# Designs tried in a protein design run: peptides against a protein of PDB entry 6DSZ. Part 217

Target 1, 361 residues: chain A of PDB entry 6DSZ
Amino acid sequence: NYVVTAQKPTAVNGCVTGHFTSAEDLNLLIAKNTRLEIYVVTAEGLRPVKEVGMYGKIAVMELFRPKGESKDLLFILTAKYNACILEYKQSGESIDIITRAHGNVQDRIGRPSETGIIGIIDPECRMIGLRLYDGLFKVIPLDRDNKELKAFNIRLEELHVIDVKFLYGCQAPTICFVYQDPQGRHVKTYEVSLREKEFNKGPWKQENVEAEASMVIAVPEPFGGAIIIGQESITYHNGDKYLAIAPPIIKQSTIVCHNRVDPNGSRYLLGDMEGRLFMLLLEKEEQMDGTVTLKDLRVELLGETSIAECLTYLDNGVVFVGSRLGDSQLVKLNVDSNEQGSYVVAMETFTNLGPIVDMCV

## One batch from the design tools (peptide; made by RFdiffusion4, then SolubleMPNN)

Design b2_p21_7_s4 (from b2_p21_7, 9 letters changed)
Fold by OpenDDE base, seed 5:
Structure b2_p21_7_s4 (fold): chain B 361 residues (1-361), chain A 21 residues (1-21)
Amino acid sequence: as target 1 above (361 residues)
Amino acid sequence: KNLFAGDPNEVDKLAEKLLAK
């Protein structure tokens, strides 16, 4: 009897980097369907620490650090709407993943959005936001003592949200989202009132963005605001400043994922559907008053990788390329291009054996 | 191969080089 050991899932559907195991450890967390893999990033490579089975396909995986926590917590939402907040706890050699909070956030009424589940966390850890259903924004207040994740819905007038993020540097939790209506695609902001359980008018909006605007990147301070990525254009808006670029190189393939390189949001990695890796650069201008403003946006082709489902910058120019369709990779960014003009070198490749057909035996 | 081998500022140098184009 060859027990065909059910091959562990190899296709990556999410990845995040942070400090989950300790304040000092740099971790890579990889979602592979129902499996969460936890690594420590070391000089020698990825050291496996723990693998966790989840009660469903991981749809959202985000690290966040509430005030007074020494390390990051992990929010997971499954495709079956099971939400949990996980903590890593080590006691000597004993390693436990503790569920600090859990809940089911499924609604009895609602149309699941065609663009799937979106989960976001307020940078100040005031709430989790979920776009699960058209015309609804679900809020999970973050309370330290609450073991039960309670959620409420706020009605969205905008039925077709494409992407949504929380903005940085906002007094109240503020979402920025791309939505589609009969007139095209637009960007809007809302403040989220936890007290009144409603939206207030946000700081800014941008009507009539590019028709294929698909991603929102929230930009940290000092820049603030958001980057909107389309098929043909990349735009920045923070309420006071607007800047748009239309680099011809991005027209060749749709950008499908991004990751921030710098804590201050000066640089991002972008991946497209052809496996091209770009750097998006925010050039700063220092004003006479000491304020920092965005001077320019640049996009530069770095090289080619596996088709990224997700990207995460680790450290020292090392990037994890999480791939669903191909092999995942650790790649190195170099200062000098090779003879082909590539700044990317593959360091390690993780074979993707394809979709685990759940053979229900 | 040591992932952290080399110049710790290599990405910054890359970004500077890219901005200079």
Scores: peptide ipSAE 0.546, ipTM 0.920, DockQ to the pose 0.811
Fold by OpenDDE base, seed 2:
Structure b2_p21_7_s4 (fold): chain B 361 residues (1-361), chain A 21 residues (1-21)
Amino acid sequence: as target 1 above (361 residues)
Amino acid sequence: KNLFAGDPNEVDKLAEKLLAK
């Protein structure tokens, strides 16, 4: 009887950084199929704190801090549409992951979207938005005392949503999304009314974006608005200002993930399908009235890593590269390039044993 | 190896260097 010790999954499906264990701790949370790994980021490296088994493959994992919480809460959605909000509690040496709220958000009707599950959280923590099915946007209101996650659907006229985010600095929760129709790809915004359970007209739209526009980045204040990433172009729009760049270097491989470096959204990391790591820089212009506007966008190649499924900036130029196809890495960004012109140095590598092909024998 | 060893402004210096290109 060979007890095939089921090897723990090593392929990373998602990662997020925040303050989950305490207000002071910097955490790295890693989703590996059904497993959540929780680390504290220390001067010595990643310190493992806890592993949590989930009741399904993690499809969405987002940290958020509701008003009056001292630390972040964790939203998880599984591929089987089980949703939960988790809290870390430590009492001496006892570590508990508490389910504050849970629910199943599966609909009996609807076509699962081809681009998979998208889950987003309003920056002001008013709601969670889910794109699970074509032509539907699911809303989970975030109420403090509700142990049961209740959701409702709003109909989307746009059937083929590519990506969606909540915008920052909006009076009402506002989504920005890329969608495809027979005329091409477009960007649109909607305000989400919790009261009326409907969409209202958003602040702006951009018709006929790049045909391969695939990602939306919501930009925090002072810039606000969104970045739209395509195959050939990167565009910024906030309703008042539009700016586009088409750096030849991004045309070589599709950008597949991003992460914000700065809280103000002045810098982002971008990863492509070849494992190239870029920095996207937002150059600011201070106006005479004290307003900050976007002056320019720049993209710079930093170096090469494992092919990122997800990226997260930790601190002090340390980046976690979560890889599904290759080894995950901790990398350091340096001011000076090496002899190969790379600003990236691998600090630690985490072996990916590949997908356990369930050989159904 | 101390992950946080070095200049805490190193990333800012990198960004400034990149913007100056």
Scores: peptide ipSAE 0.542, ipTM 0.919, DockQ to the pose 0.819
Fold by OpenDDE base, seed 1:
Structure b2_p21_7_s4 (fold): chain B 361 residues (1-361), chain A 21 residues (1-21)
Amino acid sequence: as target 1 above (361 residues)
Amino acid sequence: KNLFAGDPNEVDKLAEKLLAK
């Protein structure tokens, strides 16, 4: 009897960092198909804490902290539309992952979106938003006492949403999204009314963005607004200020992932399809009244890594590069470039043994 | 290797250096 020890998945399809195990611990959470790996980030490196098997491929994995929680909760959505909110609980040496809430959010009718599942959480933890199907935005209200994740749909007039995020600093939950119509790609905002279960007009829109605009980054306060990443351009808009850059270096390969370095949204990491790592910098201008405005956007090449499926900044210039196509890495960002002009040094490499072919035996 | 060895402001210094280009 060859016990084919089912080879554990090694390809990374998602990663997040936050305070999941405690308020004080910095965690790295890694999604590898149906497997969730939980690490504590220590001075010595990544310490494994727990592995969790999920009932399907992890499609969304987001940390969030509701008001009055001491640590982050984890939202997971699987490719089979199973949603759960997980909590880490430790009692002495006993470690439990508790399901606070769960539900199936599949619709009986709908065209699954070609760009796949998008899951987002309101920064104020009022709701989860899901783009699962064309022309629908699913809302899961966040209620602490509800063990059953209930969702409702709001109809989107925009059938071809490319990416969507919740904005920061909005009185009502507000989404910003890139969509495509016959005239091109556009950016729009909507307020989400939980009470009326409808969209209201958002604070701003930007028609006719770059034809290949593919990603939305919600920018925290004090800047607010969003960054739109295209093939040729990066744009910022917050309703009052618009800035666009077209750095030639980003034309060489498509940006495919991003991660925020600073809590204030002053710096981002960008990864492209060639494994190039960039820093996006928001240059501040402080006004005499103490208001902070965006002066300029800069993009700088840091170096090369494995092709990132996901990026997460840990701390002290350490970045986890989650790779689906290559080896995942821990890399260090340095102030001084090496002899090759790279600011990136690989610290640790995690061998990717390739796609787990589900051999249905 | 200590992942957090070195200057805790190294990324800030990097960003400053990049903005000065």
Scores: peptide ipSAE 0.544, ipTM 0.918, DockQ to the pose 0.833
Fold by OpenDDE base, seed 4:
Order: sequence, then C-alpha cells, then structure tokens
Structure b2_p21_7_s4 (fold): chain B 361 residues (1-361), chain A 21 residues (1-21)
Amino acid sequence: as target 1 above (361 residues)
Amino acid sequence: KNLFAGDPNEVDKLAEKLLAK
C-alpha cells in the first residue's frame, strides 16, 4: 500500500496579512485549497509557524480585530459553507489554533451566485457579511461570547451582485456593492440593521458605472467612500465627491485583485490578468480646516509579476504575490526603476506544481 | 535576504516619485 502522500496544494487562492500570532508579529496567511499556511514576516524572510488543514476549500479568509482583542482573529468560510473564527494561541512551544466560533451558513433554498462566495467584515467588527446566493445577503453578528455563529439573511433586490464591501466611518454597518441589471452595472449602498434584520437606504448610489466594473475597494478615513475598478476606468465616490480616471494602461488587461498598502488608504496595489502590478495613488488635498479630501487618482505601472490571484503588502515595500496559475512570489518595490523601467524585483519564488489532480491511482 | 533592509520610507519615496511624473 503506497500511501501516496497527497501532494500538498501549491496554488494560492487567498492571502492576508495581519497580526494573528501576536499583537507584535506581522503574519502572512496563505490559503492553498484546504490548507492554511501561517508565516511570521521577519527581517530574514517568511518564517513558517503552522500549517492547518481545513474541512474544505477555503473560500473566504479575513483577519479582523474586535474591540478588546489584543491580536487579530481569523474568519474562514469554506466552499462547503463551514464558517469559523480562529484564534492563535501559543503556550511555550505548543501552538494551537483554537476555534472561537463555528457554524454552517448554508441555506436550504437559494441559487449559489455564479461569481462565487464573497465574505466581508465590517471595519468596526459589528458583523460579517456573506454573499452566497443571488438575492440574499447573509449577516453573522459578531459577538465575543458566542461560540455558535448564527446567521440571518436579508433579501437583496439586486440579484446579480458583482462585488461588495463594508464601508468605513459609518454609524451603522454599511455595504457598498456593484450589481448588474438589464440596464448595466451600478453601485449602491445599504445600511444593515442588525435589530430589524433589514436594509436601510445607504448614503449614496451611482447608477450606470462602467459596464465592466468588477471590484469595490472600501477606502478608510479620512477619505472614506469606495473605489470602483472597471476595465477602462477607476472611480471614487464617497457621497460628496466623485472622481473618475480612465488610464489607457489598465485597458490592456483586467484588474483582478487589489491590496491596500497604507492603513489610511492612500495607496493600493492592483494586479491584472497579465501579471502587471500597479500602484493606485490617492492624492491628498488638505483643506484650510484640516480636513483631507481626495484631489486626484493616479495609476502607475510598477512592473510585472506572476499572475496574482491575491496580493498582500507586508512591510518595507515587500509584497506577497499569491498565484493560482503561476509561481507565487515575494517581490520588492524599489524607488528607482531598473533598466526595463520596472520598480519590482523578485525576492523569492514559490513553485506552483499546478492543480492537484486527485488522481486516485 | 533581509526583507526590512533599506530605507523604511522607500515606499513613500516611490509614491512621491510616481506622483511627480
């Protein structure tokens, strides 16, 4: 009986950076199908800490820090709709990943969305939102003492949601989403009432966005609002200010992932289907009253990497490029371009052996 | 290779340089 040690998955389908192992540690968490890899980011590189097997393909992986937590917790949702909140605990040399809460969030009725599972966390950690099924938004209230994840559905009138995020700086949890109807793609906001288990009218909407608008980025304070990424355009809206750019360079390939560089949301990394890495820059304008407003949006090509499924900024210009189709990379952003005009240098490459065909031999 | 070697403000300098184009 050759125990064919099932090759560990190498294709990356998600990555996140935060403080999971401790308040002080910077972690990189990598989802590879059913496997979660946990690294500490050190001056010397990525130090592996733990590998965790999950009960299904990881569909959502998000770090969040509720009030009164010293470090981040990890929300995971699997493709089988198993949800959990994980905590890292270390006691001496013993490392445990503890399930703080768990639940199954599958509905008996609903059409699974063709664009897959979306999971988002309110920046104030009031709730988790899930788009699992067309015409439904699932809410998991975040309660520290609840070991059982309870969820409820709110009906969405908008049946074809493309992407959704929670906004920052909202009194009530507020979602911003791109949806498609027969007239095109639009952006809408809703406030989520936990008490009434319903949507209230959000602060703003934008009808008739670009036809290929595919991504929402929630922008932190002081800017607030959201960035909408399309095929040809990038737009910003916060209810009061609208700004759009159409840089020709992004038209060449679809932007498929993003990650915030700065806590204040002044810079983002964008990856496209050709492996091009961009920086999106929010230019600040300081008003006489000390308020900061968006002056302009800029997009600049940094260089080329493996085709990113996910991006995460680590620190000191180091970026993890998680790739499903190619090798994942650690890359460095440099101030000065090389002879080819690239600001990107590969530091480390992680071989992708391709899709594990479960050849039951 | 030290991931944190170099100028801690390198990304800021990059952003400034990019905005100046």
Scores: peptide ipSAE 0.534, ipTM 0.917, DockQ to the pose 0.821

Design b2_p21_8_s1 (from b2_p21_8, 9 letters changed)
Fold by OpenDDE base, seed 1:
Structure b2_p21_8_s1 (fold): chain B 361 residues (1-361), chain A 21 residues (1-21)
Amino acid sequence: as target 1 above (361 residues)
Amino acid sequence: MLPEIKYTEEEKEFLEKLAAA
């Protein structure tokens, strides 16, 4: 009986950075199929803390900090629609991952979306939003006083949502999404009423965006609004300000992932299908009244990495490049370029032995 | 008891109506 010791999955399908183990620790969380790896980011590198087996393939992994929590909680949704909220608890040398909430959020009705599962969290932690099925948006309220997380669906008129995020700085939870109809791709916003369990008209919309618009980035205050990334263009919109750029360098390969570098949303990492790493910069202009507005957008090529499935900025110019197709990497962003003109230096490489095809047992 | 993510009866009715359409 050859016990084929199932090799641990090495392909990365998600990563997130935050303060999960403590308020002070910076963590890197890595999703590798059914496994969650938790690291502490140190000056010496990544220190492994815990590995957690999940009840299925991780489809969504998001950190969030409800009001009055000292550290982040982790939302996980699996490909089989098992949802949980996890807390890290340490008591001396004892490390426990506590389930704060759990449930299956599968609906028997609706077509699973071709663009896959999307899970998002309101920046003010009022709700979790899930796009699981075409024409439905599931809401999980995050009310503190409610011992029961009463999920509900809102019907979306827009059947083909490409990407969706919650916006920052909104009085009510507000989603911004790219959708496709017979006329092309568009951006729309909706306010989510928890009380009425319906969508209200959002603050803005943008019809007829780029045909290949694929990603929405919610921009924090002071800018607010969203960035829309396409094949050929990057656009910013916040209801009052619109700005678009079409840098030729991004046309060479499709941007497939992004991560915010600065808490104020002034810089973002972008990764494309060729493993090129870019910096998107939001140039600010301070008005005489003290308001900050977007002056310009620019894109800079930093260098080349493994093809990123996910990116996360850690600290001090260190970036984790989570790769599904290649080796994952820790890379350093330098201020000065090397002899080849690259600002990227590989610090560590994590060998990818390939996707473990989940043999459905 | 761990908080369970649950569907309301209203949600069940909504889903039933959606299935019948």
Scores: peptide ipSAE 0.231, ipTM 0.843, DockQ to the pose 0.012
Fold by OpenDDE base, seed 5:
Structure b2_p21_8_s1 (fold): chain B 361 residues (1-361), chain A 21 residues (1-21)
Amino acid sequence: as target 1 above (361 residues)
Amino acid sequence: MLPEIKYTEEEKEFLEKLAAA
């Protein structure tokens, strides 16, 4: 009788930073298969607050703050399409995780996308978007006054969506996505009409992007637009301005994750399949009229970490490196490089004992 | 009563039409 003491999962498959426990607290939320770990980020490190068991493997985990909420809510979607919106509530020493909404969003039709589940939230919290199936975009309207979240699908003409994000600063919720067709990979935008439950033409498109374009980063104001990450190139587009760079250093390994450092979108962390950590910098130019435009893009190698499944900037140059294949880490970004030219110092390492193979015995 | 994520009848009809296509 090997009592396999069910070791808690240690492989990280998602992480997010925000203000979940309170408006003032900075939290790190870590998804480890079916387990959600909630930490408060302190000057001394990560303080554990609560662990939550989820009814399935976490596939999407996003924080969002609807109008009139003092703190962030958490959207979770499981690999079995169980969706919930969670709220943290503390009353003295009593901590509760309240389900604000729940439901199963599985469709009986459609082909599950080969690139997996994508879940995104409109920056203005008007809707949640889900790419679950090829040729479908599911919308969950976020209306505070509605006791029922009436999900619906919109048909996508583009069957092979690689990545999708909501753009910032749009009057209507607007998605930007990379898709593949027989002619190659392209970027397109659509406005999402909640009223008509259809796509309208978005503000811009870019045909024939890099063949291996794999990620979209929505850029907040003042820049707006999106960054498209490929194997060989990084491109920016906002409808009016296009800029592309092809730094040789990114060709060595595929960039697999990213995280925004600055609220204004001036810097992003990039992680590749070799565990290299990069900073993507957006250089601003202030126009005579006070408008800010993108002048240039730059990539800098910071150093090496565990191979990141997810990255999240915490505060004060501290980054959580969530790893599925290796040990997760807290790392410090320094202004000055060490003797080896690295700007990265490991602060803490979290041992990954490997995937819990749920042997359903 | 917790808000429920649900499909409208319109959505069900839409999905049925998609399944029949």
Scores: peptide ipSAE 0.231, ipTM 0.844, DockQ to the pose 0.012
Fold by OpenDDE base, seed 3:
Structure b2_p21_8_s1 (fold): chain B 361 residues (1-361), chain A 21 residues (1-21)
Amino acid sequence: as target 1 above (361 residues)
Amino acid sequence: MLPEIKYTEEEKEFLEKLAAA
């Protein structure tokens, strides 16, 4: 009997940081194909808490905290469109991952989008949005009083959505997305009406963005708005202010992932296809009325890491670099550069043994 | 019973109509 100890997947395809185990604990959650790993971030490093097998490859993994929850809940969507909302519960030494909600959100209609599954959560936890198929935006309402999460689709006129996020600070849930049409790539916003189950006109749009605009970052208050990342440019727009930069250094390789460092959206990590790690900085200007506006955008090269599939800032300048193609890393960001001009020091490396191809024998 | 993410009957009908179009 060859007990083929099924080698655990090592390639990382998603990571998130938040307070999942408790309000006080800082957690790192890592998606490795069908496996979820839960860690507590400690001064000594990552402490493993639990591993969870999922019924499919994790395609979306997002933490969110509904109003009046003491800790974050976890939304997971699999590549086979199995959705669940998970809660961590600990009773003494007993650790349970509780499913608060589950369902299959597959539609029998529509073309699966070429850019894959996108799942987003409204910052105020009013809804989950899913771009699964071209021309459809699925909404899962997050009403606390509702024992049933009644998903619905809204027709999206823009068939080729590249990326989408919910904006911060909006009275109604508002999406911002990059889409492509025959004229190029554009940015648009829509308000999502839960009542009417339709899109309303959003606060702003930006036509004819960079042709390779690929990512939307929703910026929290006080700045608000969104950052659009392209191959050659990074742009900010919030309806009132527009700013664009074209730092030559980002042209060398495509930025493929990002993560917010500061809760106020002043800094973001950016990772490119060559494993370069950047800091995007939002410089603030305080107005006489006490409003904060964006003064400038700046990009700084921090150093080199494994090629990031995902990035997440933990604490105290520590970053988890989740890699699918290489070894995942814990890295330290230093204030001062080393002799090579790098601000990045590898703390730990997690060997990637390659993709476990589920050989269906 | 765990809360189920489900479609309303109205939504199912909408999706069926959309699939038939």
Scores: peptide ipSAE 0.222, ipTM 0.837, DockQ to the pose 0.012
Fold by OpenDDE base, seed 2:
Structure b2_p21_8_s1 (fold): chain B 361 residues (1-361), chain A 21 residues (1-21)
Amino acid sequence: as target 1 above (361 residues)
Amino acid sequence: MLPEIKYTEEEKEFLEKLAAA
């Protein structure tokens, strides 16, 4: 009986930061296939707290804080559609990961989307949205008073959704998505009615965006709206303001991941398929009425890292680069460039032993 | 009892109608 000690997965397929262990602790959570690693971010680096085995490959991992929670909860969806909401609980030296909710959200009908599983959470924690199948948007209402989270589907007329996010600052939960039809790629918004279990017309749309528009970033207040990332362009839209840039530097390789640096949405990290790390900057203009509007967008090349599957800004210019294809890294963003013009310095490298080929035995 | 993420009966009927279409 060769007990093949199953080598622990090292390839990162997701990462998030927030306050999961306590209100005060800054955490980094790393998904490595079926494994969840929980760290506390310290001045000395990453302190491991807990490793959790999941019942399947993690497909979605998002932190959220419902009203009246002192710390973040964790939503996980697996590739086999097992959903759970997790809470961290510590009692002295005893550490428990408590399941607050669980269920399987697989539909017996529908075609799995070619762009894979998308899971999003409303910024006001009113619902979770799931794009699992073409032509369906699944909603999980988040009600604290209800012992049952009654999931439902809404028909989505747009069959080929590329990416979707919930917008900030909306009276009703509002999604913004890029979709493709025979005429090209477009951006649309819908309000989600929990009561009527339907979509209402959203605040804005933009037809005929860039043909390779692939990512939606929801921008928090005061800006609001969304950033749409393409191969050649980056665009902002909030219904009232539209702005587009086409910096030549982003044409060299496809942007594949992003992470918000500032809580107000003034800066974002962008990673491309060549391991280049960029900063996207939103320049503000304060109006005479005290409203803040977007003045301009700017992209700066910071340096080179491992090819990011996911990026997480931690604190003090430290960034976690989660890599599936290469070694994951902790990197420092410096104010001054080195002799090569790079603002990026590797602090720590985490060896990736390669993809665990699920040998279907 | 842990909260369960589940379909309503209305949702099950909706899904059945979708499968029949």
Scores: peptide ipSAE 0.328, ipTM 0.884, DockQ to the pose 0.012

